# Peptides against a protein of PDB entry 6DSZ, part 267

Target 1, 361 residues: chain A of PDB entry 6DSZ
Amino acid sequence: NYVVTAQKPTAVNGCVTGHFTSAEDLNLLIAKNTRLEIYVVTAEGLRPVKEVGMYGKIAVMELFRPKGESKDLLFILTAKYNACILEYKQSGESIDIITRAHGNVQDRIGRPSETGIIGIIDPECRMIGLRLYDGLFKVIPLDRDNKELKAFNIRLEELHVIDVKFLYGCQAPTICFVYQDPQGRHVKTYEVSLREKEFNKGPWKQENVEAEASMVIAVPEPFGGAIIIGQESITYHNGDKYLAIAPPIIKQSTIVCHNRVDPNGSRYLLGDMEGRLFMLLLEKEEQMDGTVTLKDLRVELLGETSIAECLTYLDNGVVFVGSRLGDSQLVKLNVDSNEQGSYVVAMETFTNLGPIVDMCV

## One batch from the design tools (peptide; made by RFdiffusion4, then SolubleMPNN)

Design b2_p25_1_s2 (from b2_p25_1, 15 letters changed)
Fold by OpenDDE base, seed 2:
Structure b2_p25_1_s2 (fold): chain B 361 residues (1-361), chain A 25 residues (1-25)
Amino acid sequence: as target 1 above (361 residues)
Amino acid sequence: MKLNREEVKKKEEEFLKKLEEELKK
């Protein structure tokens, strides 16, 4: 009986950065199928803290900080619809990952969406939103004392949601989503009423966006609103201001992932299917009343990396490139380009051994 | 071919114009 030591999964399917181990530690969390790897980001590189086996493939992994928590909590949803909220606790040398709450969010109603599972958290930590099935939006209210994740469904008239995010700076939790109908792709917003368990009309909509609009980025204050990324265009809308750019460079390959660099939403990393890394820049305009508005959008090619499944900015121009198809990387963003015109330097490469083929011997 | 900045800008403007025309339909 050869115990084939199951090789640890190396393909990355998600990554997040935040303060999970402590309020002071900067962490990188990496999802590799059923495994969660937890690192502390240090000046010397990534320090491994713990590896956790999950009860299924990680489909959603998001850090969030409820009011009165000193550090971030971790929301995980598995591909089998098992949800949990995890807390890191250390007592001396003992490191425990505590389940604060758990539940199964599977429904017997609706069709599983073709674009897969989407999980989002309200920036004010009022709720978690889940798009699991066509025509449904699941809400998990976030209450401090709730050990059981209770969820309810709201009917979503838009059957083909492409991507969805919660907006920033909204009095009520507000979603912004790209959807497809027979007329094309559109952007719409809804307010989510926890009390009435229904959608109210959101602050804005944009009909007939680019046919290949695929991603929504919620922009924090002071800009607010959302960025919509397509195949050929990048658009911004906040209800009052609309701006679009169509950089020919983004048309060459589909943008597949993004990550916010600056807390104020002035810069975003974009990764495409060819492993090109871009910076999206939001140029500000200060109005006479002291309001900040978006003046312009700009895209800059930084360089090439492994094909990113996920990107996360760590600190000091260091980026983790999580790759499913290639080797994951730590890369440094430089101010000055090299001789090839690249601003990207690989610092560390993590070998991807590919999918674990269960060789049934 | 590295598109000249002017050619890039022209293509962007042409695309944006088409997009605006589609958005008005």
Scores: peptide ipSAE 0.000, ipTM 0.249, DockQ to the pose 0.020
Fold by OpenDDE base, seed 4:
Structure b2_p25_1_s2 (fold): chain B 361 residues (1-361), chain A 25 residues (1-25)
Amino acid sequence: as target 1 above (361 residues)
Amino acid sequence: MKLNREEVKKKEEEFLKKLEEELKK
């Protein structure tokens, strides 16, 4: 009996931070192919709590807190289109990950999108949105008592969506997305009607954005709106205010991931294809009426890390760098630079032993 | 009008049919 000890996956393909184990615990959740790792973030580092095998490669992993939940729930979508909502439950020393809801969201028709599976959650937890196929936007309404994930499709006229997010502060769930047509790349918004199961016109659009616009960041209140990240430019739009920067430093390598540092959207981490770590800063302007508006955008080079597939800010300047191509890292952001001008110090490195080829036997 | 489950299903089927027709172009 060759117990092929299937080597545990080490390549990280997703990470998220939140309060999954309790309302008080800060957790890091790491997706490694079919494996979910759950850690508690402590002053001493990452404490492992549980590992969970999933029925397929994790394609989407998002934490969300519906109204009246004491802690975050976890949405997972696999590459085989199995969706589930997971809850952490502890009873004494017994730790269980329970499935609150599940479903298969595969469609029989549609072309799988070239940019892969995108899964997003409305900030007010009204719905989950899925871009799985060209020309379709799948909606999963979030209901507390629903054990079966019911989904429906809405036609998306824009066949080539690059990235999509739900916006904050919208009366109705509103998506913002970058799409490509024969004329170039554009940004559009739609309101999602759960009642009519259709899109309504969103609050704004921006035609003819940068040709390599690749990411949408939804910005929380008080700013609202979205950041659009390209190869050469970073733009902000909220319907009323537009601001663009083109810092030469980002042109050297494509930004591939981001993570919000501040709950109010004042700072974001950006990672590029060379492992450079940036801080994107949103400078505030307080208006005479007490409204907060965006004054300026600024990008600062923090230092170098492993090439990030995903980034997540933990606490106290600690960042987890999830890497698929290299070693994942726990890094510290310092206020002062070192002798090399870096604000980044590696605290811990997690060896990547390479991709586990799923031997489909 | 509360769209009856059957009307919603019919609209979904009609939509899917249109999508198939568009994806064939």
Scores: peptide ipSAE 0.032, ipTM 0.470, DockQ to the pose 0.010
Fold by OpenDDE base, seed 5:
Structure b2_p25_1_s2 (fold): chain B 361 residues (1-361), chain A 25 residues (1-25)
Amino acid sequence: as target 1 above (361 residues)
Amino acid sequence: MKLNREEVKKKEEEFLKKLEEELKK
């Protein structure tokens, strides 16, 4: 009897940082296929707190804090369209992960999108948005008392959505998305009406962006708006201001992930398919009226890491590099470069054993 | 078999029609 000890998955497919265990604790949450790992970030490193088995591969994992909550809640969507909102509860030494709400959000009719499942949360926690199928945008209203996640669909005329985010600072929940049509790639915005269950015209659009525009980053106030990342260019738009850069260094490899460093959206980490780590910087200009505007965008090469599937800034210049193809890492960002010009130092490496090929013997 | 442009268009139109019918229920 070969007890095939089922090796735990080691490939990382998602990571998030927030305050899940308490208002004070800084947590790292890691998705490894069907497994959620919860850590507390300490001065000594990552302290494991809990592991949670999910009923399917984790496709979306997002932390959010509804008004009146003392700590973050966790939204999870699986590849089988099982949605849940999880809460951490500790009572003495007993640790429980409570399901506050759950539901299945699968549609009977729909073409699964080629770019996969996208899940986003409104920054004001009014709704969750899901792009699961072409031509549909699913909305889950966030209500405190609902144990059942109810969803509805809105028709999205743009069939080939590449990426979508909720914008910050909008009176109504507003999405910004990159889509492709026969003329190229474009950026559009829509307001989401919960009452009417429809899209209204958003504040702005940008036609004919870069042909390989692949990611949307929603920028917090005071800047607002969005960053659009392509293969050759990075652009910013907020309805009033447009700015574009085309740094030659990003042409060498496709940027595949990003993470916000500063709460005000002044800096972002970018990872490419070669394992290069970049900092995107938003330079501010203060106007005479006290308004803050974007002056410029800058990209700096920090160094090399494992090929990131996901990035998350922890604290004190420490970054978790979640890798699917290689070993995941904790890395330190230094102010000064080493002799090779790198600002990145590996602190810890987590061995990736690769996909467990279930050899059916 | 590469679906020809007309077959792709027809399938897309049929898909959109089904989607619209589902959203009206």
Scores: peptide ipSAE 0.087, ipTM 0.663, DockQ to the pose 0.009
Fold by OpenDDE base, seed 1:
Structure b2_p25_1_s2 (fold): chain B 361 residues (1-361), chain A 25 residues (1-25)
Amino acid sequence: as target 1 above (361 residues)
Amino acid sequence: MKLNREEVKKKEEEFLKKLEEELKK
């Protein structure tokens, strides 16, 4: 009887940073297939706190803080459409991950989208949005007392959604999405009515974006709006202002992940398919009335890392590079470049032993 | 066979119609 000790997954497929264990702790949460690893970020590095097994491959992992919560909650959706909201509780030395709410959000009808599962949370924590199937947008209203995640579907006329986010600073929950039709790729917005369970017209749209526009970044206030990442261009739109850049350096490899560095949305990390790490900078202009507008966008090459599946800024210029194809890394961003012009220094490397062959015998 | 753009559009319209019928239930 060979007890094949199932090798723990090492390939990272998601990561998030927030305050999950406490209000004061900075946490790194890492999704490795069916496993969730929870770390505390310390001056000495990553301290492991808990590992949690999930009832399937983690497809969505997002931290959010409902009004009146002192710390973040964790939303997880599995590839089998099991949804849960998790809370960290510590009592002395006893650590529990509590399921506050759960549900299955699978529909019997619908074509699973080719671009996979997208899960997003409204910045004001009014709802969770899910793009699971073509032509449907699933809404999970967030209610504090509900242990059961109830969901409803809204028809989405745009069948080929590429990416979707909730916008910041909207009176009603508002999605911004890139979609493809026979005429090209476009950006559209919709307001989500919880009452009527329908879409209303959003504040803006942008027709005929770059043909390879692949990602939406929702920008917090004071800028608001969204950034659209393509193969050749990066564009900003907020309804009133449009700005586009086409830095030649991004054409060399496809940007595949992003992470916000500053709470005000002034900087973002970008990772490409070659393991290049970029900083996207939003330059502000202060108007005479005290309003802040976007003046310009700039992209800077920081250096090279493992090929990122996900990026997350921790603190003090430390970044976690979650890799599926290579070793994950903890890297330091420096103010000054090294002799090779790199601003990136590897602090720690986490060996990727390759894909777990689920030998379901 | 690359489906003609018109055939793709027709299939999309048929799919949307089915989705509408299911959302009304």
Scores: peptide ipSAE 0.121, ipTM 0.711, DockQ to the pose 0.009; fails the geometry check

Design b2_p25_1_s3 (from b2_p25_1, 12 letters changed)
Fold by OpenDDE base, seed 1:
Structure b2_p25_1_s3 (fold): chain B 361 residues (1-361), chain A 25 residues (1-25)
Amino acid sequence: as target 1 above (361 residues)
Amino acid sequence: MKIDRKKAAEEEKKFLKELEEKLKE
């Protein structure tokens, strides 16, 4: 009996950075199909800590820190709608990944959305939101004592949601989403009532955004609001301030992923379908009353990498480029450009051996 | 092809109605 050791998946389909192993450790978590890899980010590079097998392909992977937790918890949703909240525990040399809560969030009624599974977490950790099916928004209330992830559906009138995020700095959990109707693409907000299990009118909307608007970035305070990324334009809106840019350089290839660099939302990495890496900068204006407003948006080309499926800023100008189509990379962002005008230097490359077809033997 | 915006809106309205009926069961 030749035990064909199934080759481990190498294609990256998600990555996240946070403090999962401890409050002090900076971690990189990488989703490779059904595998979760956990690393500690060190001055010497990535130190592997644990690999975890999941009960399906990882569709959502998000770190979050409930009030009173010393470190981040991990939310995972699989393509088979198995949800779990994971905690890292270490006792001496013993390392355990503990399931704090789990549940299946599959519905029998809904049509699966063409844009796939979207999972988001409220920045204040009040709930998880899931767009799984057209016309439904699933809510998982976050309760510390609940081992069972219970969910309910709210009807969403907008059938063709493209992307959705929770906003920062909202009294009630508030979603911002791009949707398509027969008139074009639009941005809308809703407040989520846990008590009434319904949507209330959100603080703002923007009708007739760019026809190819594809991504929502929730911007933390002090700016608040959201960034909407299209094919030709990047727009900011927070209810009071609107700003749009159309840098010609982003028109050349579709932006497909993003990651926040600064905790205050002043900078974001953007990756496109050609492997170009950009920095999106939010320029602040300090008002006489001490309020901070958005002055301008700027996009800078940093350089070229592998085609990113996901990006995550680690520390000290190091970025992990998670690639599905090519080799994943650790890259260094430099202050000064090289002779070719690139600010990006590859530090480490992780060979992608292609899609492992799970041969069910 | 100009997507018939009227047809698309009618299909969406039909889908929403069917979804509402199923959510009440």
Scores: peptide ipSAE 0.170, ipTM 0.740, DockQ to the pose 0.009; fails the geometry check
Fold by OpenDDE base, seed 5:
Structure b2_p25_1_s3 (fold): chain B 361 residues (1-361), chain A 25 residues (1-25)
Amino acid sequence: as target 1 above (361 residues)
Amino acid sequence: MKIDRKKAAEEEKKFLKELEEKLKE
């Protein structure tokens, strides 16, 4: 009886940083197929706290802090449409992961979207949004007392959504999305009415964006609005201001992931399909009335890492590079470049043993 | 190009109609 010790999955398919174990602890959470790994970020590196087995491949993993919570909660959606909200609880040496709410959000109706599952959380924690199926947007209202995640669908006229985010600073929950139609790719916004369970007209739209526009980044206040990442261009729009750049360096490889560095949205990490790591910088202009507006966008090449599936900034210039195709890395961003012109130094490498090919023999 | 766009638009319109019918059930 060869007990094939089922090798634990090592390929990373998601990562997030926040305060999950306590209000004070900085945590790194890593999704490896059906496994969630929880770390505390320390000056000495990553300290493992707990591993959690999930009932399916993790498709969405997001931290959020509802009003009146002292620490972040974790939303997980699996590829089998099992949704849960998890809380970390420690009592002395006993560590428990509590399910605060759960539900299955699978519909019998709808075509699964080709771009896969998208899950987003409203910055004010009013709702979770899910793009699971073409022509539908699923809403999970966030209620503190609800142990059962109830969802409803809103009809989305745009069938081919590429990416979607909730915007910041909106009176009502507002989504911004890139979609494709026969004329090209476009950006649109909708307000989500929880009361009426419908979309209202959003604050702005941008028709005929770059043909390969693939990602939306919601920008926090004071800038607000969204960044749209394409193959050749990066654009910003907030309803009042539009700005576009086309740095030649990003045309060489497709940007596939991003992560916000600064809480105010002044800097973002970008990773491409060749493992290049970039910094996107938002330059501010202070107006005479004390308002802050976006002056310019700039992209800087930092260096090379493993091909990122996901990126997360930890602290003190340390970045976790979650890789599916290669080894995951903990890297340091330096102010000064090395002799090769790189600002990136690998601190730790986590061996990827590849996909467990379940050889059903 | 034009024929492909017309076909895609017809397929989208058909899908939308089928989805709307199923959402009323």
Scores: peptide ipSAE 0.206, ipTM 0.766, DockQ to the pose 0.009
Fold by OpenDDE base, seed 2:
Structure b2_p25_1_s3 (fold): chain B 361 residues (1-361), chain A 25 residues (1-25)
Amino acid sequence: as target 1 above (361 residues)
Amino acid sequence: MKIDRKKAAEEEKKFLKELEEKLKE
């Protein structure tokens, strides 16, 4: 009887940081297939707190803080369309992950999107948005007292959504998305009416973006708007300001992940398919009326890491590099470059044993 | 190229119509 000890999954498919265990604790949450790992970020490194088995592969994992909550809640969607909102509770030494709400968001209608599941949360915690199927946008209203995640669908005329985010600073929940049609790729915005359960016209659109535009980053106030990342270009748009850069260095490999460094959206980490780590910088201009506008965009090469599936900035220049294809890493960003011109130093490496191919023989 | 775009647009229109019908049920 060879007890094939089921090797714990080591490949990372998602990571988030926030205040999940308490209001004061900085947490790193790591998704490894069906496993959720919860760490506290300390000056000494990552302290493991809890591991949670999920009833399916984690497809979406997002932290959010509804009004009146002291700490973040965790939204999880599985690849089987099981949705839950999780809360961390500790009573003495007893640690419980409780389900605040749950539901299945699978539809019998629509075609599953080829680009997979996208889940997003409104920055003001009014709703969760899900792109699961072509031609549909699913909305889960966030209500404090509802243990059942009830969702509704809004028809989305744009069938080939590439990426979608909620924008910041919008009176109504507003999505910004990249989509493809026979004419190319475009950016559009819609307001989401919870009352009428429909889309209204959003504040802006940009037709004919870069053909390989693949990611939307929602930018916090004071800048607002969105960054659109392509293969050759990075563009910013907020309805009033448009700016584009085409740094030759990003053309060498596709940017595949991003994470915000500064709460005000002044800096973002970018990771590409070659394991190169970049900093995207938003240069501000203060107007005479006290408004802050985007002056310029700049990209800097920081160094090399494992190929990131996901990135998350922790604190003090420490970044977690979640890798599916290689070893995950904790890395330090330094102000000064080393002898090789790298600003990145590996602090810790987490061995990836590869995908457990369940050879069901 | 032009024929393929027209076909794709017709298929897209058909899919959207079928989706609208299913959303009314």
Scores: peptide ipSAE 0.183, ipTM 0.747, DockQ to the pose 0.009; fails the geometry check
Fold by OpenDDE base, seed 4:
Structure b2_p25_1_s3 (fold): chain B 361 residues (1-361), chain A 25 residues (1-25)
Amino acid sequence: as target 1 above (361 residues)
Amino acid sequence: MKIDRKKAAEEEKKFLKELEEKLKE
């Protein structure tokens, strides 16, 4: 009996930063196929806390803090449509990851979207949104007492959703999405009515965005609105303000991931398919009435890393680069460039031994 | 090109209609 010691997965397919273990702890959570790794971020580096096995490949992993929770909860959706909300509990030396809620969100109707699973959480924690199938938007209402994740579908007229996010600062949960039709790619917004289980008209739309517009970033207050990332352009829209840039440097390789650096949405990390790391900067202008508006967008090349599947800013200029194709990295962003013009220094590298081929023997 | 777009739009409309019918059941 050759006990093939199942090699632990090393390829990263998701990462998130937040306060999962406590209100005070900064955590890095890493998804490696069916495994969740939980770290505490310390001055000395990443301290491992717990590893959790999931019943399937992690497709969505998001931290959120419902009203009245002292720390973040973790939403996980697997590629087999198993959804759960997890909570970290520590009692002395005993560490437990408890399931607050679970459910299966698979439908017998609809076509699975070719662009895969998208999962998003309303910033006010009113609902989870899921794009699983073409022409459907699944909603999971967030209720504190609900141990069973119930979901319903809303018909989405736009069949080919590329990316979707919930917007910040909306009275009702509002999604912003890029979709493709025969005329090109467009951005649209919808309000989600939990009561009526339907979409209402959103605050704004932008027709005929860049043909390769691929990502939506919801921008928090005070700016609000969304950033749309394309192959050649980056655009901002909030209903009142529109701004577009086309920095030549981003045209060289497709941006594939992003992460917010500042809580107010002033800076974002962008990673491309060549492992280039960029900073997107939102320059503010303060109006005489005290309102903050977007003055300009700027992109700066920071340096090169492993090809990021996901990025997450930790603290103090430290970034985790989660890589599926290469080694994951902990990198430091410096204020000053090195002799090569790079602001990025690798602090730690995590060897990727490649995908675990599940040899079903 | 134009014919293919029209066909795609008709197929899309058909799919959405079928989906709407299934959501009402």
Scores: peptide ipSAE 0.183, ipTM 0.741, DockQ to the pose 0.009

